# Designs tried in a protein design run: peptides against a protein of PDB entry 5LHZ. Part 60

Target 1, 78 residues: chain A of PDB entry 5LHZ
Amino acid sequence: QLLKSVFVKNVGWATQLTSGAVWVQFNDGSQLVVQAGVSSISYTSPNGQTTRYGENEKLPDYIKQKLQCLSSILLMFS

## One batch from the design tools (peptide; made by RFdiffusion4, then SolubleMPNN)

Design b2_p17_5_s3 (from b2_p17_5 with S1L E9Q A10Q A14Q)
Fold by OpenDDE base, seed 2:
Structure b2_p17_5_s3 (fold): chain B 78 residues (1-78), chain A 17 residues (1-17)
Amino acid sequence: as target 1 above (78 residues)
Amino acid sequence: LNLTDEQAQQALEQLRS
């Protein structure tokens, strides 16, 4: 379930879930789910394909770029 | 506001731990 959603300029929407995860819906239609204390992240491409990346996996550059704004997003929910 | 790739990686590592 959803707790709080905020609009993030030049990014999209970020939603804090009751699970403690943060769900980011980017302007390009992609999605990212991250959670403190959880070693994996979930990325959904604009076409709906979802991929889960573990702690030791190499992330694609396009995902790394989306994570560059994660710090500011997390601050909104701290 | 935005992090460098290395800073983002460090933030992720902190998030995961």
Scores: peptide ipSAE 0.110, ipTM 0.715, DockQ to the pose 0.055
Fold by OpenDDE base, seed 4:
Structure b2_p17_5_s3 (fold): chain B 78 residues (1-78), chain A 17 residues (1-17)
Amino acid sequence: as target 1 above (78 residues)
Amino acid sequence: LNLTDEQAQQALEQLRS
């Protein structure tokens, strides 16, 4: 279930889910789902492939770059 | 607004904790 969505300039759309997770839909067609207190993140590439990354798992740089905006995105829901 | 790589890593670790 969705709580609210916000437009993030030069990033895309971010939606807070009732679960507490944040679902980011990037302009490049990729998606990221993150949640505080959950050790894994979910990334969906533009081609639709979804990969789940664990807490201690090495993340690709392109995912790390998207995570660099996460703090600012989360602030929009606080 | 982007965080540095280190800041992003720190934020990620906080989320996962």
Scores: peptide ipSAE 0.111, ipTM 0.716, DockQ to the pose 0.056
Fold by OpenDDE base, seed 3:
Structure b2_p17_5_s3 (fold): chain B 78 residues (1-78), chain A 17 residues (1-17)
Amino acid sequence: as target 1 above (78 residues)
Amino acid sequence: LNLTDEQAQQALEQLRS
């Protein structure tokens, strides 16, 4: 279930889920799901392919770039 | 606010902890 969604300029939409996770839908069609206290993150490419990355896994650069605004997004729900 | 790659990684680590 969704708690609230906020428009993030130059990013897309960020939605807080009742689970505590934050679902970011980027303008390029990709998606990230992250949650505090959870060691893994979920990335969905624009074509719909989803990959789960663990805490110790090397992240592709394109995902690292999307994480550059993660802190700011999280503050919108804090 | 956008972070550097290293700052983004640090933010992720803080999130995961």
Scores: peptide ipSAE 0.118, ipTM 0.719, DockQ to the pose 0.056
Fold by OpenDDE base, seed 1:
Structure b2_p17_5_s3 (fold): chain B 78 residues (1-78), chain A 17 residues (1-17)
Amino acid sequence: as target 1 above (78 residues)
Amino acid sequence: LNLTDEQAQQALEQLRS
């Protein structure tokens, strides 16, 4: 379930879930789900393929780029 | 606010901790 959704300029939409996770829907159609205290992240490509990355797993550069605004997104829900 | 690649990785690690 959704708690709060905010429009993030030049990024897309960020939604805080009742679980505590943050669901980011990017303008390119990709999605990212992250949660504090959870070692894994979930990335969904525009074609709908979902990949879960663990704590020690090397992230693709395109995902790292999307994470560049993570701190800003998290602050929007603090 | 955009972070560098290194900062993004650090932020992710902080999130995971």
Scores: peptide ipSAE 0.123, ipTM 0.724, DockQ to the pose 0.056

Design b2_p17_5_s4 (from b2_p17_5, 5 letters changed)
Fold by OpenDDE base, seed 4:
Structure b2_p17_5_s4 (fold): chain B 78 residues (1-78), chain A 17 residues (1-17)
Amino acid sequence: as target 1 above (78 residues)
Amino acid sequence: LNLTDEQAQQALAQLRS
């Protein structure tokens, strides 16, 4: 379930789920799901491929770039 | 809005903890 959605300029939309996770829908069509206290993250590429990354996995640069906005996004839901 | 790479890494680490 969805709790709150916010528009993030030059990023896309971010939605807080009832689970506490944050679902970011980027302008490029990719998606990212993250949750505080959970070591893994879920990334969906524009082509629809979803990959789950564990806490010790090296993240691709394009995902790291998207994570650059994450802190600010999370603050919008705090 | 954008954090530096280092800041992003720290944010991610905090998120994962």
Scores: peptide ipSAE 0.107, ipTM 0.712, DockQ to the pose 0.056
Fold by OpenDDE base, seed 2:
Structure b2_p17_5_s4 (fold): chain B 78 residues (1-78), chain A 17 residues (1-17)
Amino acid sequence: as target 1 above (78 residues)
Amino acid sequence: LNLTDEQAQQALAQLRS
């Protein structure tokens, strides 16, 4: 189920899944899952609460910031 | 970039806009 995991300095761990998703475990304890071909994301807060955001939903700023980091992470899997 | 990563980046771009 896990394809490849890489350590990302000052961010955390990023893992490619066999499902086609990228799973990021941030240093703050939060998690983010983005799947290829799926215009929605899954965010898990440090307290374990998971929220799914669709393409047309307004994202909290802190999640947008994490998404910006993710774009750089995706390039590492190239 | 592989196809999976490209698709992920496209989805990410849509969500960031």
Scores: peptide ipSAE 0.105, ipTM 0.662, DockQ to the pose 0.055
Fold by OpenDDE base, seed 1:
Structure b2_p17_5_s4 (fold): chain B 78 residues (1-78), chain A 17 residues (1-17)
Amino acid sequence: as target 1 above (78 residues)
Amino acid sequence: LNLTDEQAQQALAQLRS
């Protein structure tokens, strides 16, 4: 279930779920789901392929770039 | 809105803790 959605300029939309997770839908069609206290993150490419990364896995650079906006997005919810 | 690479890594570490 969805709690709140906010528009993020030059990024896309960010939605907080009832689970506490944050679902970011980027303008390029990719998606990122993260949650505090959960070691894994979920990335969905524009073609719909979803990959889940654990805490000890090296992240691709394009995902790291998405994470550069994450801190500011999280501040919009808490 | 954008963070440096170091700041992004710190934020990620906090999320995973």
Scores: peptide ipSAE 0.106, ipTM 0.711, DockQ to the pose 0.056
Fold by OpenDDE base, seed 3:
Structure b2_p17_5_s4 (fold): chain B 78 residues (1-78), chain A 17 residues (1-17)
Amino acid sequence: as target 1 above (78 residues)
Amino acid sequence: LNLTDEQAQQALAQLRS
């Protein structure tokens, strides 16, 4: 379930889930699901393909770039 | 606020811990 959704300028929408995870829907149609204390992240490409990355996996650069604003997004829910 | 690549990785590390 959804707890709270916030509009993030030049990023998209970020939604806090009841699980504690944060679901970011980017303007380009991609999505990230992250949660504090959980080592894995979920990325969904604009075509709907979802990939889950573990803590020790090398992340593609395009995902790393999207993580550049994650810290500030998380602050919106803290 | 956008972070540098290194800052993003540090933020991710903090998130995962």
Scores: peptide ipSAE 0.111, ipTM 0.716, DockQ to the pose 0.055

Design b2_p17_6_s1 (from b2_p17_6, 8 letters changed)
Fold by OpenDDE base, seed 4:
Structure b2_p17_6_s1 (fold): chain B 78 residues (1-78), chain A 17 residues (1-17)
Amino acid sequence: as target 1 above (78 residues)
Amino acid sequence: SPLNQKLIEKINKFLAA
C-alpha cells in the first residue's frame, strides 16, 4: 500500500510504501524499489523487464546512478 | 527519518559492491 508520494523535478515520483520500501518511478520509464530488511533491490527497465540485484553484486553504472539519485531524494525528505 | 537513513545505508552497501 502507498503511504506518501512526492514529485521530484527532473527525476519523477518517489513513493513511500507501508512495507518500508521506497518506490521511484523515473521520467525515463524505469523504476526502482528499495526496501529495508530485504537483501535485494528491484530495478524495472523502461521496457518493463524487472531484475533483482543482491547487495554483493556488481551493478551496472546506470543503476548505480539511479541509486545515487534515490539516496539524494531520501536525504532531502528524511 | 530513521527509515530513510536505513534505506540510505542499504543503498550505500549496494554502491560499494
Scores: peptide ipSAE 0.698, ipTM 0.923, DockQ to the pose 0.933
Fold by OpenDDE base, seed 5:
Structure b2_p17_6_s1 (fold): chain B 78 residues (1-78), chain A 17 residues (1-17)
Amino acid sequence: as target 1 above (78 residues)
Amino acid sequence: SPLNQKLIEKINKFLAA
């Protein structure tokens, strides 16, 4: 269930879910899901392929950039 | 918010790996 959605200029949409997750839909068609209590994050490519990453796993730079973007969004609305 | 802070901390763990 969706709780709140915020449009972020030049980024996309960020949505808070009742599960405690935040779901970001980027303008490039990719998506990120970060959820409290879960030791992995989910990235979905524009082609629809979803990959889960563990917290000790080395991430591609483009994923790190999107995570940093999400962090900035969360700081903005924290 | 407290939840957002927890999520930020989680993200930082991933960025530090």
Scores: peptide ipSAE 0.698, ipTM 0.923, DockQ to the pose 0.930; fails the geometry check
Fold by OpenDDE base, seed 2:
Structure b2_p17_6_s1 (fold): chain B 78 residues (1-78), chain A 17 residues (1-17)
Amino acid sequence: as target 1 above (78 residues)
Amino acid sequence: SPLNQKLIEKINKFLAA
Protein backbone atom coordinates (compact mmCIF):
# COMPACT_ATOMS: atom_id res chain seq x y z
CA GLN B 1 0.00 0.00 0.00
CA LEU B 2 1.06 3.57 -0.74
CA LEU B 3 1.60 6.20 1.94
CA LYS B 4 2.90 9.22 0.06
CA SER B 5 4.10 10.02 -3.46
CA VAL B 6 6.38 12.90 -4.40
CA PHE B 7 7.19 14.17 -7.87
CA VAL B 8 10.91 14.82 -8.32
CA LYS B 9 11.93 17.04 -11.21
CA ASN B 10 14.20 15.32 -13.76
CA VAL B 11 13.86 12.01 -11.89
CA GLY B 12 10.28 10.80 -11.67
CA TRP B 13 8.11 9.71 -8.74
CA ALA B 14 9.22 8.58 -5.29
CA THR B 15 6.70 6.75 -3.12
CA GLN B 16 6.80 5.59 0.50
CA LEU B 17 5.13 2.22 1.07
CA THR B 18 3.51 0.88 4.23
CA SER B 19 6.11 -1.90 4.15
CA GLY B 20 8.83 0.63 4.98
CA ALA B 21 10.13 0.61 1.43
CA VAL B 22 10.70 3.46 -1.00
CA TRP B 23 9.61 2.91 -4.59
CA VAL B 24 11.07 5.11 -7.32
CA GLN B 25 9.61 5.25 -10.82
CA PHE B 26 12.20 6.88 -13.05
CA ASN B 27 11.43 8.87 -16.18
CA ASP B 28 13.23 6.29 -18.32
CA GLY B 29 10.67 3.68 -17.28
CA SER B 30 12.90 1.85 -14.82
CA GLN B 31 11.99 1.27 -11.17
CA LEU B 32 13.86 0.82 -7.91
CA VAL B 33 12.62 -0.54 -4.57
CA VAL B 34 14.67 -0.21 -1.39
CA GLN B 35 13.43 -1.41 1.99
CA ALA B 36 15.06 -1.21 5.40
CA GLY B 37 15.57 -4.58 7.04
CA VAL B 38 15.80 -6.39 3.71
CA SER B 39 19.24 -7.45 2.50
CA SER B 40 18.47 -6.91 -1.19
CA ILE B 41 17.23 -4.20 -3.54
CA SER B 42 14.93 -4.59 -6.52
CA TYR B 43 15.57 -3.02 -9.92
CA THR B 44 13.13 -3.21 -12.83
CA SER B 45 14.38 -2.27 -16.27
CA PRO B 46 12.25 -0.33 -18.76
CA ASN B 47 11.29 -3.59 -20.47
CA GLY B 48 9.84 -4.91 -17.22
CA GLN B 49 12.62 -7.31 -16.25
CA THR B 50 13.18 -7.34 -12.48
CA THR B 51 16.48 -8.20 -10.82
CA ARG B 52 17.31 -8.40 -7.11
CA TYR B 53 20.79 -7.51 -5.88
CA GLY B 54 22.41 -8.40 -2.58
CA GLU B 55 24.38 -5.90 -0.53
CA ASN B 56 27.69 -7.63 -1.26
CA GLU B 57 27.22 -7.72 -5.04
CA LYS B 58 29.03 -5.40 -7.40
CA LEU B 59 26.33 -3.25 -8.98
CA PRO B 60 26.26 -1.97 -12.55
CA ASP B 61 27.18 1.70 -12.71
CA TYR B 62 23.77 2.73 -14.04
CA ILE B 63 22.13 1.22 -10.95
CA LYS B 64 24.65 2.87 -8.63
CA GLN B 65 23.76 6.19 -10.23
CA LYS B 66 20.08 5.61 -9.53
CA LEU B 67 20.84 4.64 -5.93
CA GLN B 68 22.90 7.79 -5.51
CA CYS B 69 19.96 9.76 -6.85
CA LEU B 70 17.63 8.05 -4.37
CA SER B 71 20.04 8.78 -1.53
CA SER B 72 19.92 12.47 -2.43
CA ILE B 73 16.12 12.37 -2.43
CA LEU B 74 16.04 10.70 0.98
CA LEU B 75 18.44 13.27 2.42
CA MET B 76 16.23 16.05 1.08
CA PHE B 77 13.07 14.59 2.62
CA SER B 78 14.59 13.09 5.77
CA SER A 1 13.29 10.78 9.47
CA PRO A 2 14.50 7.61 11.18
CA LEU A 3 13.26 5.50 8.26
CA ASN A 4 15.02 7.64 5.67
CA GLN A 5 18.23 7.51 7.69
CA LYS A 6 18.06 3.72 7.79
CA LEU A 7 17.47 3.62 4.03
CA ILE A 8 20.42 5.91 3.38
CA GLU A 9 22.67 3.67 5.47
CA LYS A 10 21.45 0.65 3.53
CA ILE A 11 22.10 2.35 0.20
CA ASN A 12 25.61 3.27 1.32
CA LYS A 13 26.34 -0.41 1.96
CA PHE A 14 25.35 -1.24 -1.61
CA LEU A 15 27.39 1.62 -3.05
CA ALA A 16 30.46 0.52 -1.09
CA ALA A 17 30.43 -3.04 -2.47
Scores: peptide ipSAE 0.699, ipTM 0.923, DockQ to the pose 0.916; fails the geometry check
Fold by OpenDDE base, seed 1:
Structure b2_p17_6_s1 (fold): chain B 78 residues (1-78), chain A 17 residues (1-17)
Amino acid sequence: as target 1 above (78 residues)
Amino acid sequence: SPLNQKLIEKINKFLAA
């Protein structure tokens, strides 16, 4: 279930879920899901392919950039 | 918020790997 959705200029939409997850839908068509209590993150590419990454795994730079963006959003609305 | 802080900490772990 959705709790709150925020439009972020030049980024896309960030949605807080009742599960404790934050779901970001980027303007480029990609998506990130980060959830409290889960040791992995989920990235969905624009073509719909979903990949899960563990916290000890080296991430592609483009995903790191999106995580940094999400971190900024969370700080902004904390 | 407390939840946002927890999520930020999680993200930082991923960024540090």
Scores: peptide ipSAE 0.698, ipTM 0.923, DockQ to the pose 0.936

Design b2_p17_6_s2 (from b2_p17_6, 6 letters changed)
Fold by OpenDDE base, seed 2:
Structure b2_p17_6_s2 (fold): chain B 78 residues (1-78), chain A 17 residues (1-17)
Amino acid sequence: as target 1 above (78 residues)
Amino acid sequence: SSLNQKLIEKIQKFLQS
């Protein structure tokens, strides 16, 4: 279930879920889901491939960039 | 919010990988 969706210029859409997760749909077609209390994050590439990453895994730089973007968005909502 | 802050802190852990 969705609580709120916000359009972010030059980024995409950020949605708060009732689960406590935040779901970002980026303009390039990729997606990111981050949820408190869960040890992993979910990234979906533009081609639809979904990968879960653990906290101690080395992330690709392009995913780190998207995570940093999400962090900035969350600061705006806090 | 407290939830947003927790999410930010979680993200920061991933960024340190």
Scores: peptide ipSAE 0.707, ipTM 0.925, DockQ to the pose 0.937
Fold by OpenDDE base, seed 4:
Structure b2_p17_6_s2 (fold): chain B 78 residues (1-78), chain A 17 residues (1-17)
Amino acid sequence: as target 1 above (78 residues)
Amino acid sequence: SSLNQKLIEKIQKFLQS
C-alpha cells in the first residue's frame, strides 16, 4: 500500500510504502525500491527489466548515481 | 525520520560496494 507520494523536480516521484520501502519512479522510466530490513535493493530499467542487488555486490555506476539521488531525497524529507 | 536514516545508512553500504 502507498502512504505518500512526493514529486521531485528533475527526478520523478518518490513514494513511501506501508512496508517501510521507498519507491522512486525516475523520469527516465527506471525505478528503484529500497526497503529497511531487506538485504537487497530492486532496480527496474526503462525497458522493464528488474534486477535485485545484494549489499556486497558491485553496482553499476548508473545505479549508484540513482541511489545517491535517493539518499538526497531522503535527507530532504527526513 | 528514523526510517529515512535507516534507509540512508543502507544505501551507503551499497554505495561503498
Scores: peptide ipSAE 0.706, ipTM 0.925, DockQ to the pose 0.917
Fold by OpenDDE base, seed 5:
Structure b2_p17_6_s2 (fold): chain B 78 residues (1-78), chain A 17 residues (1-17)
Amino acid sequence: as target 1 above (78 residues)
Amino acid sequence: SSLNQKLIEKIQKFLQS
């Protein structure tokens, strides 16, 4: 379930879930889900394809950019 | 929050990959 959602200008929506996850819906239609206690992250492309990445995997730069953005959001609302 | 800090730390690990 959703705990709270925040609109972030020029980024999209960031939602905290009761599961301890954060869900970001970017303006380009992509999505990120990062959850505490889970060793992987989930990226969904604008076409709806979802890929899970492990901590030791090399991430594409475009995903790293989105993760950095999410980190900034979490820092802002921590 | 403490949860957000944990998530930030997790993200940082991915950024170092």
Scores: peptide ipSAE 0.707, ipTM 0.926, DockQ to the pose 0.926; fails the geometry check
Fold by OpenDDE base, seed 1:
Structure b2_p17_6_s2 (fold): chain B 78 residues (1-78), chain A 17 residues (1-17)
Amino acid sequence: as target 1 above (78 residues)
Amino acid sequence: SSLNQKLIEKIQKFLQS
């Protein structure tokens, strides 16, 4: 279930879920889900392929960039 | 929020991978 969706200029939409997750839908068609209490993150490429990454896995730089962007959003909105 | 802070900290771990 969705709690709130926020439009972020030049990024996309960031949505708070009742699960404690944040779901970002980027303008390039990719998606990212990060949830508290879960040791992995979920990335969905524009073609719809979803991959889960553990915190000890080496992430591609483009995913790290999106995570950094998400961190900035989370800081901005308390 | 406290939840957002926890999420940020989690993300930071992934960024250090």
Scores: peptide ipSAE 0.708, ipTM 0.926, DockQ to the pose 0.918; fails the geometry check

Design b2_p17_6_s3 (from b2_p17_6, 6 letters changed)
Fold by OpenDDE base, seed 3:
Structure b2_p17_6_s3 (fold): chain B 78 residues (1-78), chain A 17 residues (1-17)
Amino acid sequence: as target 1 above (78 residues)
Amino acid sequence: SSLNQKLIEKIQRFLDA
């Protein structure tokens, strides 16, 4: 369930879910879902393929870049 | 917020893996 959605210029939409997760829909069509207390993150590519990553596995650089972007968003809205 | 800070810290763990 959606709690709040915020448009982020040059990024896309960031949505807070009632679960405590943050869902980002990037302008390139990809998506990230990050939730505290869960051991994994979810990335959806523009073609709709979803992959979950654990925090001990090495991430592709393009996903790291999106995570860094999300961190900046969260810091700005914190 | 406290939640946002927790999420930032989680993301940082992923970035440093």
Scores: peptide ipSAE 0.742, ipTM 0.933, DockQ to the pose 0.897
Fold by OpenDDE base, seed 2:
Structure b2_p17_6_s3 (fold): chain B 78 residues (1-78), chain A 17 residues (1-17)
Amino acid sequence: as target 1 above (78 residues)
Amino acid sequence: SSLNQKLIEKIQRFLDA
């Protein structure tokens, strides 16, 4: 369930879920889901492949960049 | 919000891995 969706210029859509997660749909077709209290994050590539990453895994740079972007968005909403 | 701050902190942990 969705609580609120916000359009972010040059990024995409950021949505707050009733679960406490934030779901970002990027302009390139990729997606990111981050939820507090869960040990992993979820990334979906533009081709639809979903991968879950643990906190201690080294992330690809392109995912790090998207996470940093999400962090900036969350700061804006806090 | 407190939730947003919690999410930010989680993200930072992932970035620092």
Scores: peptide ipSAE 0.742, ipTM 0.933, DockQ to the pose 0.921
Fold by OpenDDE base, seed 5:
Structure b2_p17_6_s3 (fold): chain B 78 residues (1-78), chain A 17 residues (1-17)
Amino acid sequence: as target 1 above (78 residues)
Amino acid sequence: SSLNQKLIEKIQRFLDA
């Protein structure tokens, strides 16, 4: 379930889930889910395809960019 | 928050891989 949602200008929506995950819905239609205690992250492309990445995988640059954006959001609201 | 800090640290590990 949703705990709280924040609108971030020129980014999209960031939502904290009761599970301890953060869910970002980007303006381009993609999504990220990052949860503490889970060894992977989840990326959903605008077409709805979901891919899970492990911590030791080399990520595509566009995923890294979105993760960096999320990190900035989390730092801002920590 | 402490949770957000944990998430930031996790993200950094992914970025450094």
Scores: peptide ipSAE 0.743, ipTM 0.934, DockQ to the pose 0.927; fails the geometry check
Fold by OpenDDE base, seed 4:
Structure b2_p17_6_s3 (fold): chain B 78 residues (1-78), chain A 17 residues (1-17)
Amino acid sequence: as target 1 above (78 residues)
Amino acid sequence: SSLNQKLIEKIQRFLDA
């Protein structure tokens, strides 16, 4: 369930979920879900393929860039 | 918020892997 959504210029939409997760819908059509208390993160590519990554995995640079973007958003609204 | 801070810390762990 959704709590609130915030439009972020040149990024997309960031939504807070009742689960405690944050869901980002990027302008390129990709998506990222990060939730405290869960050992993985979820990335969905523009074609709809979803992949879960563990904390100890080496992430592709393009995903790291999106995570850093999300971190900046969360810091702004903390 | 405290929740956002926890999420930021989690993200940093992923970035440092």
Scores: peptide ipSAE 0.742, ipTM 0.933, DockQ to the pose 0.911; fails the geometry check

Design b2_p17_6_s4 (from b2_p17_6, 6 letters changed)
Fold by OpenDDE base, seed 4:
Structure b2_p17_6_s4 (fold): chain B 78 residues (1-78), chain A 17 residues (1-17)
Amino acid sequence: as target 1 above (78 residues)
Amino acid sequence: SSLNEKLIAKIQKFLDA
């Protein structure tokens, strides 16, 4: 379930879920889900393809950039 | 928040991999 959503200018929407996850819907149509207690993250490309990455897996740079963006968002609302 | 701090820490692990 959704807890609350925040609009972030030039980024998109960040939503906190009751599960302890944060769901970001980027302006480019991609999505990122990071959840506490889960050892993987979920990235959905603009075309709808979803990929899960483990914490020890090397990420594509474009994913790292989005994660860094999310980290910055979380710092703003921590 | 505490949850956000946990998530940030998790993200850092992914960024450092």
Scores: peptide ipSAE 0.712, ipTM 0.926, DockQ to the pose 0.932; fails the geometry check
Fold by OpenDDE base, seed 3:
Structure b2_p17_6_s4 (fold): chain B 78 residues (1-78), chain A 17 residues (1-17)
Amino acid sequence: as target 1 above (78 residues)
Amino acid sequence: SSLNEKLIAKIQKFLDA
């Protein structure tokens, strides 16, 4: 269930879910899901392929960049 | 919000791995 969605210029849409997750739909068609209480994140590439990463894994730089972007969004609405 | 702060902390762990 959705709580609220916010449009972020030059980024995309960020949606807060009642589950405690945040779902970001980037302008390039990729997606990130980060959820409180879950030790993994979900990345979906523009082609629809979804990969889950654990917090101890070395992430690709392009995913790190998007996570940093999400962090900035969350800080803005914190 | 407190939830956003928790999520930020979680993301930081991923970025530091």
Scores: peptide ipSAE 0.712, ipTM 0.926, DockQ to the pose 0.909; fails the geometry check
Fold by OpenDDE base, seed 2:
Structure b2_p17_6_s4 (fold): chain B 78 residues (1-78), chain A 17 residues (1-17)
Amino acid sequence: as target 1 above (78 residues)
Amino acid sequence: SSLNEKLIAKIQKFLDA
């Protein structure tokens, strides 16, 4: 379930979920879900393919860039 | 917020892997 959604200029939409997750819908059509208490993150590419990554897994740079973007958003609202 | 701080810390772990 959704708590609230925030429009982020030049990024897309960031939504806080009741599960303790943050769901980002990027302008390029990709999506990212990060949830407290869960040791993996979920990335969905623009073509709809979803991949889960563990915290000890080497991430593609484009995923790291999106995570860094999300971190900046979370810091703004912390 | 506490939740956001926890999420930031989690993200940092992924970025450092």
Scores: peptide ipSAE 0.709, ipTM 0.925, DockQ to the pose 0.913; fails the geometry check
Fold by OpenDDE base, seed 5:
Structure b2_p17_6_s4 (fold): chain B 78 residues (1-78), chain A 17 residues (1-17)
Amino acid sequence: as target 1 above (78 residues)
Amino acid sequence: SSLNEKLIAKIQKFLDA
């Protein structure tokens, strides 16, 4: 269930879910889900392939960039 | 918000791995 969605210029949409997750839909068609209480994150590539990453895994740089972007968004609305 | 702060902290752990 959706709580609220925020449009972020040059990024896409960030949505807060009732589950405690934030769901980002990037302009390039990729998606990122980060949820409180869950030790992994979910990344979906533009082709629809979803990969889950654990907290101790080395992330690809392109995913790190998107996470940093999300962090900035969350800081703005915290 | 407190939730956003928790999420930021979580993200930072992933970035530092």
Scores: peptide ipSAE 0.712, ipTM 0.926, DockQ to the pose 0.909; fails the geometry check

Design b2_p17_7_s1 (from b2_p17_7, 9 letters changed)
Fold by OpenDDE base, seed 2:
Structure b2_p17_7_s1 (fold): chain B 78 residues (1-78), chain A 17 residues (1-17)
Amino acid sequence: as target 1 above (78 residues)
Amino acid sequence: SDKDLIDHIRELLKSLS
């Protein structure tokens, strides 16, 4: 279930879920889901393909960029 | 590191719970 959604200019929508996860829907059609206590993050590409990344594996640069964006968004939620 | 970035985000998430 959705708890709270915010519009982020030039980025997309960020939603806090009742699970404790945060779900970002980017304007480019990609999606990112991160949750404390879960060892992996979930990235969905614009074509709908989902990939999970563990905390010890190397991330593609475009994923790092979106995570940096998410970090800034989370400061808005506080 | 990549892990540091993810850990940082997870810490921020914990503060929202």
Scores: peptide ipSAE 0.622, ipTM 0.905, DockQ to the pose 0.884
Fold by OpenDDE base, seed 3:
Structure b2_p17_7_s1 (fold): chain B 78 residues (1-78), chain A 17 residues (1-17)
Amino acid sequence: as target 1 above (78 residues)
Amino acid sequence: SDKDLIDHIRELLKSLS
């Protein structure tokens, strides 16, 4: 269930779910889902492949960049 | 670290709930 969906210029769409998760759909076709209290993040590549990363895993740089972007988006939500 | 970044995001998420 969606709570709030926000268009983010030059990024895509960011949606807050009733679950507490935030779902970002990037313009490049990738997606990122993060939720407090869940030990993993979910990344979906443009080809539709989904990978979950644990909190102690080394992240690819491109995912770190998207997480930085998400951080900025969340500041906009607040 | 990568964990620090994720922790930061999770803290932000907590404030939105």
Scores: peptide ipSAE 0.625, ipTM 0.906, DockQ to the pose 0.916
Fold by OpenDDE base, seed 4:
Structure b2_p17_7_s1 (fold): chain B 78 residues (1-78), chain A 17 residues (1-17)
Amino acid sequence: as target 1 above (78 residues)
Amino acid sequence: SDKDLIDHIRELLKSLS
């Protein structure tokens, strides 16, 4: 269930879920879900393929870039 | 590190709860 969604210019939409997760829908069609207390992050590529990345796993650069973006977005929720 | 970045995000998420 959704708590609130915010539009982020030149990025997409970020939604806080009742689960405690944040779900980002990027303009390029990709998606990212991160949640406290869960040891992995979920990335969905524009083609709809979903991959879970563990916290100790090496991340692709494009994932790191989106996570950096998410970090900035979370500050907007504060 | 990648873990540090994820941990940072998770800490931010906890603060939103």
Scores: peptide ipSAE 0.625, ipTM 0.906, DockQ to the pose 0.911
Fold by OpenDDE base, seed 1:
Structure b2_p17_7_s1 (fold): chain B 78 residues (1-78), chain A 17 residues (1-17)
Amino acid sequence: as target 1 above (78 residues)
Amino acid sequence: SDKDLIDHIRELLKSLS
């Protein structure tokens, strides 16, 4: 279930879920889900392919860029 | 590191729950 959704200019939509996850839907069609207490992050590419990355796994640069963006977005929820 | 970035985000998420 949704708790809060915010529109982020030039990025997309970010939604806080009752599960404790944050779900970002980027303008490029990709999606990112991160949740406290879960050891992996979930990335969905624009073509719909979903990949899970563990916390000790090397991340592609485009994932790191989106995570950095998410870090700044989370300040909008606090 | 990549883990540090993820850990930072998870800490921020904890503050929201």
Scores: peptide ipSAE 0.625, ipTM 0.906, DockQ to the pose 0.886

